# Peptides against a protein of PDB entry 5JXT: the designs that were tried, part 149

Target 1, 319 residues: chain A of PDB entry 5JXT
Amino acid sequence: SLLPKKEINVYIGMSEMQVKWYQKILEKDIDAVNGAGGKRESKTRLLNIVMQLRKCCNHPYLFEGAEPGPPYTTDEHLIYNAGKMVVLDKLLKRIQKQGSRVLIFSQMSRLLDILEDYCVFRGYKYCRIDGSTAHEDRIAAIDEYNKPGSDKFIFLLTTRAGGLGINLTTADIVILYDSDWNPQADLQAMDRAHRIGQTKQVVVYRFVTDNAIEEKVLERAAQKLRLDQLVIQQGRAQVAAKAAANKDELLSMIQHGAEKVFQTKGAFGTMAEKGSQLDDDDIDAILQAGETRTKELNARYEKLGIDDLQKFTSESAYE

## One batch from the design tools (peptide; made by RFdiffusion4, then SolubleMPNN)

Design b2_p20_8_s1 (from b2_p20_8, 11 letters changed)
Fold by OpenDDE base, seed 3:
Structure b2_p20_8_s1 (fold): chain B 319 residues (1-319), chain A 20 residues (1-20)
Amino acid sequence: as target 1 above (319 residues)
Amino acid sequence: DEEFERIREEKRKALAERKA
């Protein structure tokens, strides 16, 4: 029988470099961030800010002029300059040691490029599929990964490309490096490992940058998922979950944690305390805290009715 | 886009030279 999947949100502090770039993104459009643009501020401008903040949460080297150099080198700075990479680097060592195999999903093909460079740097054998991968090459990559005795440890996928009905049950760990705006896309990604043919406990780690826009992306995704479930259960087809955030929702998401980011000198949380020197106990603490917060988040939305879930509960950025 | 790929290629070359 297929075991239930374990899903854990892994809340990760920004590196010092991420904080600096996050500040820079907010400062560039400070009037829009403060809502001072009023009715003149376009939804498109807010969407652009959201996209830059999400890039920052993934890796600062996704920005022009962010990568240190010349000379440009792949080294430990690729890891310590992004909180998610620090946690990923430690987690992958543990996953490998336990004899597991891992799918890593992202929305961003350029992040997969960084992850490829990381894999080569660490000596991890990998496969890759994204939206540009030819159909034949996709089949070949899947077959190479799934073959008995495959030496491929990691599969790198864009969430959308990985969602296309493929079977990857030879992996038991799923890392969502970032989240889709549509929670169903992430579920479809998880279901590549969590399906008939899986023999192990599937564990899903969802990386979430703490005190940043990604917490609000996660909350919105959880809200939408619960709404979708209730609509199906109640047969109320008319509750089209508003697919796109409105302007005020986007503004609230941008503002979340912004004040604390502006006040922060250096890194956040465990990244400030230990940086890249996380040990196994630090990882266990992060995972345990994440499991608790995941249960709390789910319990919050499970108690809400359809009418409550249709309202974007902007908890005020201050309370 | 082109700059990102140039940087990436430079890094790949440098990493290959360090592993040789």
Scores: peptide ipSAE 0.507, ipTM 0.920, DockQ to the pose 0.567
Fold by OpenDDE base, seed 1:
Structure b2_p20_8_s1 (fold): chain B 319 residues (1-319), chain A 20 residues (1-20)
Amino acid sequence: as target 1 above (319 residues)
Amino acid sequence: DEEFERIREEKRKALAERKA
């Protein structure tokens, strides 16, 4: 029988470099961030800020002029300059030692490029599928990963490419490096490993940059998921949440954690204390804290009715 | 983004040389 999947949000502090870039993104559009643009502020401008902040949460090297060089080299800086990479690097070592195999999903194909370079750097054997991968190459990659005795440890996927109903039950760990705005896309990604034919407990690690826009992306996704569940249960198909955030929602999301980011000198949380020197106890603490916060987040939305879930609770960054 | 790909290719070459 298929065991229920265990889902853990892994809340990760920004590196010093991420904090600097996050500040720079906010400062560039500070009037929009402060809501000073009023009714005239375009939704497009806010969406652009959201996209840049999400890029920053993933990796600062997604920005032009962020990567150290010339000369440009793959080295430890690829890891320590992104909080998610620091946690990923330690977590992958543990996963491998446990004899597990891992799917890593991202919304950003360019992040998969960074992860590919990381895999090569660390000597992890991997497969890759994204939106540009030809159909034949997708089949070949899946078959290579799934073959008995496959030496491929990691499968790198865009979340959208994972949505194709493929079977990857030869992996038991799923890392969502980032989250989709549509929680169903992430569920579909998890269902690549959490499917008939899985023999292990599937564990899903959802990386979430702490004190950043990604927390609000996650909250919105959790809210939407609960709303979708209630709509299905109650037969209220017409109540489908408007998939697109409004301007005020986007502004609230951008403002979340912004003040603390501006006040921060250096990195956040465990990244400030340990950086790349995270030990196994630090990882266990992060995972345990994440498990607690995951339960709290789920419990918050489980108690809400349809009418409450349709209201974006803009908990202001100041409340 | 041609610059990203250029940088990536440079790093890939440098890494290959370090592993050789």
Scores: peptide ipSAE 0.535, ipTM 0.928, DockQ to the pose 0.556
Fold by OpenDDE base, seed 2:
Structure b2_p20_8_s1 (fold): chain B 319 residues (1-319), chain A 20 residues (1-20)
Amino acid sequence: as target 1 above (319 residues)
Amino acid sequence: DEEFERIREEKRKALAERKA
């Protein structure tokens, strides 16, 4: 029988470089961030800020002029300048040592480019599929990854390209490097490994930048997923979960953690304490804390009815 | 995009030379 998948949110602090770039993004549009634009602030402007903040949470080198050089080199700076890369680098060593194989999903093809450079730097053999990959090349990559005795450790996928009904049950670990706005897209990605033919316990690690916009993206996704489940259970097909955030929701998401980011000198959380010098005990602590916070997050939304789940505010979960 | 690809190709060449 297929074992239930384990899903763990991995909460990761920003690097010093991420904090600096996150501050710069907020400062560039400070009037919009403070809500001073009022009714005149376009939803498009807020969506652009959200997209830049999500890029920052993924990797600062997604911005023009952020990468150190010339000369441009792939080196340890690719890892220590992004909290998610520091955790990924340690986690992949553990996953490989355990004889597991891993799918890494992102919304951003340019992040997959960074992850390719990382794989080549560390000597990890990989496959890649994104939205631009030709159909024949997709088949070839899947077959190369799934073949018996494949030396491919990592499969890099965009979440949407990975959602296309493919079977990747030869992997038992799934890393969601970032999250989709639609939790169903992430579930569809996980279901590439968590399917009939899987013989191992599938573990899903969802990377979440702590004290940043990604916490609110995660909360909104969890809320939507619970709402979708209740709507299906109650046969209330008409309760369209508000698929798109409104302006006030987007503003609240942008403002989340912004004050603490502005007050912070250096890195955040475990990145401030250890930086790139995370050991195996630090990773175990991060995973255990993540498992606890994941259970707490799920338990918060399990207690809510349909009407409560239609409210966006985290405060409405305590009413 | 072109600058990003140029930088990526520069890094790839430098890494290949370092590993040789």
Scores: peptide ipSAE 0.509, ipTM 0.916, DockQ to the pose 0.568
Fold by OpenDDE base, seed 4:
Structure b2_p20_8_s1 (fold): chain B 319 residues (1-319), chain A 20 residues (1-20)
Amino acid sequence: as target 1 above (319 residues)
Amino acid sequence: DEEFERIREEKRKALAERKA
């Protein structure tokens, strides 16, 4: 029988470089961040800020002029300049030692480019599929990954490309490097490993940058998922969850953690204490804290009714 | 886009040279 998947949020502090770039993004549009644009502030401007902040949470090298050089080299700086990469690097060593195989999903094809360079640097054998991958090349990559005795450890996928009904049950670990605005897209990605034919316990690690916009992306996705479940259970098909965040929701998401980011010198959390020198105990602590926060997050939304879940109120997360 | 790909290609060459 298929075992239930274990899903945990992995809350990760920003590196010093990420904090610097996060500050720079907020400062560039500070009037919009402070809500000074009022009714004249375009939804497009706020969506652009959200996209830049999400890029920063993933990797600072997604910005022009962020990567150190010339000369440009793939080296340890690719890892230590992004909190998610530091955690990923340690987690992948553990996963490999356990004889597991891993799917890594992202919304950003350019992040997959960084992850490819990382895989080559660390000597991890991988497959890749994104939105630009030809149909024949997708089939070839899937077959190469799934073949008996495949030495391919990692499969890199964009969440949407991975959602296309493929079977990857030869992997037992799923890493969501970032989250989709639609929680169903992430579920569809997980279901590539968590499907009929899986023989192992599937574990899903959802990376979330702590004290940043990604916490609010996650909260909104969890709220939407719970609402969708309740609507299905109650037969209330007309309660279409408003798919797109409004301006006030976007502004609230942008403002989340911004003050603390401006006050921070250096990195956040465990990244400030140990940086790239995370050990196995640090990873265990991060995973344990993540499991606790995941349970707390789920428990908050499980208590809410349909009417409460339709109101994106910033207040209901603190009571 | 072009700069990102140029940098990426430079890094790939440099990494290949270090592994040779």
Scores: peptide ipSAE 0.537, ipTM 0.927, DockQ to the pose 0.567; fails the geometry check

Design b2_p20_8_s2 (from b2_p20_8, 12 letters changed)
Fold by OpenDDE base, seed 1:
Structure b2_p20_8_s2 (fold): chain B 319 residues (1-319), chain A 20 residues (1-20)
Amino acid sequence: as target 1 above (319 residues)
Amino acid sequence: DARFEEIRRQRREARRKALE
């Protein structure tokens, strides 16, 4: 029988560079961030801020002029300038040592470009599929990854491209480098490894930038997932349609952790303490803390009814 | 393989040029 997935949210502090860029993004639109735009603030402007903050959470090199150079090099700076890369780098070593194979999903094809450079830099053999990958090349990549004795360790996928019903049961680890607004897209990504033909325990690591917009993206996704489950159970199909965040929700999401980010002079959490020098104990601590917070997050939404789940719980954006 | 390396090269160059 297929074992249940083990899902762990991995809460990751921003690097110093990410904090600086996160601050710059907020400062650029400070009036919108403070809600000073009132009714005149466009939903589009808030969505753009959310997109920039999510880019920052993924990697600062997703911004123009952020990558150090010229000369442009592929070096350790690619790792230490993004908290998710620091954790990824340590996790991949462990995963490889365990004889596991890994799917890495992102919403951002440009992040996969960074991950390709990283894979080459570390000597990890990989496959890649995104939205631009031709059908024949997708088949070839899947076949190359799944072949018996494949030397491909990593499969890089955009979440949407990976959602296309492909079988990747030759991997047992799934890393969601970022989250989709639609939790079903992430589930579909996980189901590439967690499917008939899987022989191992599938473990899903969901990377979440701590004290940032991504926590609210995760919360909203968890809320939506629970709502979708309750709607299916209760037969109330009409409830699922209000998928788009309103202005106040977007503003609350943007404001989440913003004060702490402005007060931060360096990196966050374990990234401030250890940076790229994370050891196995630090990773174990991050994973254990993540497992605890994952249980707490799930427990929060499991207690809520449909009517409560339809309300965006504006927990104080400042706590 | 060569096509894949070329695509990867183009992506890096596009990223870097968009940063120049």
Scores: peptide ipSAE 0.440, ipTM 0.883, DockQ to the pose 0.046
Fold by OpenDDE base, seed 2:
Structure b2_p20_8_s2 (fold): chain B 319 residues (1-319), chain A 20 residues (1-20)
Amino acid sequence: as target 1 above (319 residues)
Amino acid sequence: DARFEEIRRQRREARRKALE
């Protein structure tokens, strides 16, 4: 029988470089961040800020002029300048040591380009599929990954390209490097490993930048998922969860953690304390804290009815 | 596969040129 998947949110502090770039993004549009634009502030502008903040949470080298050089080198700076890379680097070492194989999903093909450079730098053998991958090359990559005795440890996928019905049950670990705005896309990604034919316990690690916009992206996705489940269970098909955030929701998401980010002169959390020097105990502590916060998040939304889940409660952002 | 290495090289060069 297929074992239930274990899902753990992994809450990760920003590196010093991410904090600096996050501040720059907020400062560039400070009037919009403060809500001073009023009715004149376009939803498009807020969506653009959200996208830049999400890029920053993934990796600062997604911005022009952020990568150190020339000369441009692939080195440890690729890892220590992004909190998610620091945690990924330690986690992948553990995953490999235990004889697991891993799917890494992202919304951003440009992040997969950074992850390719990382894989080569660490000597990890990988496959890749994104939205631009030709059909034949996609089949070849899947077959190369799934073949008996495959030396491919990592599969790099965009969440949408990986969602297209493929079977990757030869992997038992799923890393969601970022979250889709639609929680169903992430579920479809997990279902590539969590299918009939899987023989191992599937574990899903969802990376979430702590004290940043990604916490609110996650909360909104969890709220939507619970609402969708309740609507299906109650047969109330008419409760179309507004798929798109409104302006006030986007503004609240942008403002989340912004004040603390502006006051910070370094990295956040474990990144401030240890930087790239995480040990196995630090990873265990991060995973344990993540498991606790994941249970708390789920328990929060399990208690809410349909009417409560339809309201974006901005109030919980100020306590 | 030499083709995949070339594609990776092109992506890395494109990223670096877009950062210059």
Scores: peptide ipSAE 0.416, ipTM 0.875, DockQ to the pose 0.046
Fold by OpenDDE base, seed 3:
Structure b2_p20_8_s2 (fold): chain B 319 residues (1-319), chain A 20 residues (1-20)
Amino acid sequence: as target 1 above (319 residues)
Amino acid sequence: DARFEEIRRQRREARRKALE
């Protein structure tokens, strides 16, 4: 029988470089961030800020002028300059030692480019598919990964490309490096490993940058998922959850943790304390804290009715 | 596969060139 998947949100502090770039993004549009643009501030501008902040949470090298050089090298700086890479690097070592195989999903093909450089740097054998991968090459990559005795440890996928009905049950670990705005896209990604033919316990690690925009993206996705479940259960098909955040929701998401980011000198959390020198105990602590916060998040939304879930309750970052 | 290595090279160069 297929075991239930274990889902853990992994809350990760920003690196010093991420904090610096996060500040820079907010400062560039500070009037919009403070709501000073009023009714004249476009939803498009706020969406652009959200997208830049999400890029920062993934990796600072997604920005022009961020990667150190010339000369440009592939080295440890690729890892320590992004909190998610630091945790990923330690987690992948553990996963490999356990004899597991891993799917890594991202919304950003440009992040997969960084992950390819990382895989080569660490000597991890991998497959890749994204939205630009030809159909034949996609089939070939899937077959190469799934073949008996495959030496491919990692499969790198964009969430949308990986979600399209493929079977990857030869992997038992799923890492969501970032989240889709539509929680169903992430579920479809998980269901590539968590499907008929899986023989292992599937574990899903969802990376979430702590004290940043990604917490609010996750909360919104969890809210939407619960709403979708309740709508199905109650037969109330007419409650189309507004798929797109409104202006005030976007502003609240941008403001979340912004003050603390501006006050921060250096990195956040475990990234400030240990940086790239995380040990196995640090990883266990991060995973345990993540499991607790995941349960709390789920419990919060499980108690809410349809009417409550239709309201985006921004807990103001200022209370 | 040399084709995939070349694609990866081009992606790195594109990332780095956008940094100049």
Scores: peptide ipSAE 0.426, ipTM 0.880, DockQ to the pose 0.045
Fold by OpenDDE base, seed 5:
Structure b2_p20_8_s2 (fold): chain B 319 residues (1-319), chain A 20 residues (1-20)
Amino acid sequence: as target 1 above (319 residues)
Amino acid sequence: DARFEEIRRQRREARRKALE
């Protein structure tokens, strides 16, 4: 029988560079961040801020002028300048030693470009599929990854490209490097490994930048998933879960952790304490804390009814 | 392999040029 998947949110502090870029993004649009734009602030502007903050949470090298150089090098700076990369780098070493194989999903094809450079730098053999991958190249990549005795350790996928019904049950670890606004997209990604033909316990690591917009993206996705489940269970067809965040929701998400980010000198959390020197005990502590917070998050939404789940609970840093 | 390396090179160069 297929074992239930284990899903763990991995809460990761920003690197010093991420904090600096996160501050710059907020400062550039400070009037919008403070809600000073009122009714005149465009939803498009807020969506753009959200997109930039999510890029920052993924990797600062997604911004123009962020990568150090010239000369441009592929080196340790690719890792230590992003909290998610620091954790990924340690986690992949452990996973490889365990004889596991990994699917890494992202919403951002440009992040996969960074992850390719990382894979080459670390000597990890990989496959890649994104939305620009030709159909023939996609089949070839899947076959190369799934073949018996494949030396491909990592499959890099955009969540959308991975959603297209492919079988990747030759992997047992799924890393969601970022989250989709639609929790079903992430579930569809997980279901590439967690399906009939899987022989191992599938473990899903969802990377979440701590004290940043990604916590609110995750909370919203969890809320929506629970709402969708309850609507199906109760037969309440009329509850159109409005898929799109409103302006106030977007503003609340942008404001989450902003004050602490502005007050922070250097990196956050374990990134401030250890940075790139994370050891196996630090990773175990991060995973254990993540498992606890994941249970707490799920328990919070499991107690809510449909009417409560339809309301966005904004804990604004400015309320 | 060579084709994928060239595509990766182009992506990296495009990223770096967008960073210049």
Scores: peptide ipSAE 0.440, ipTM 0.881, DockQ to the pose 0.045

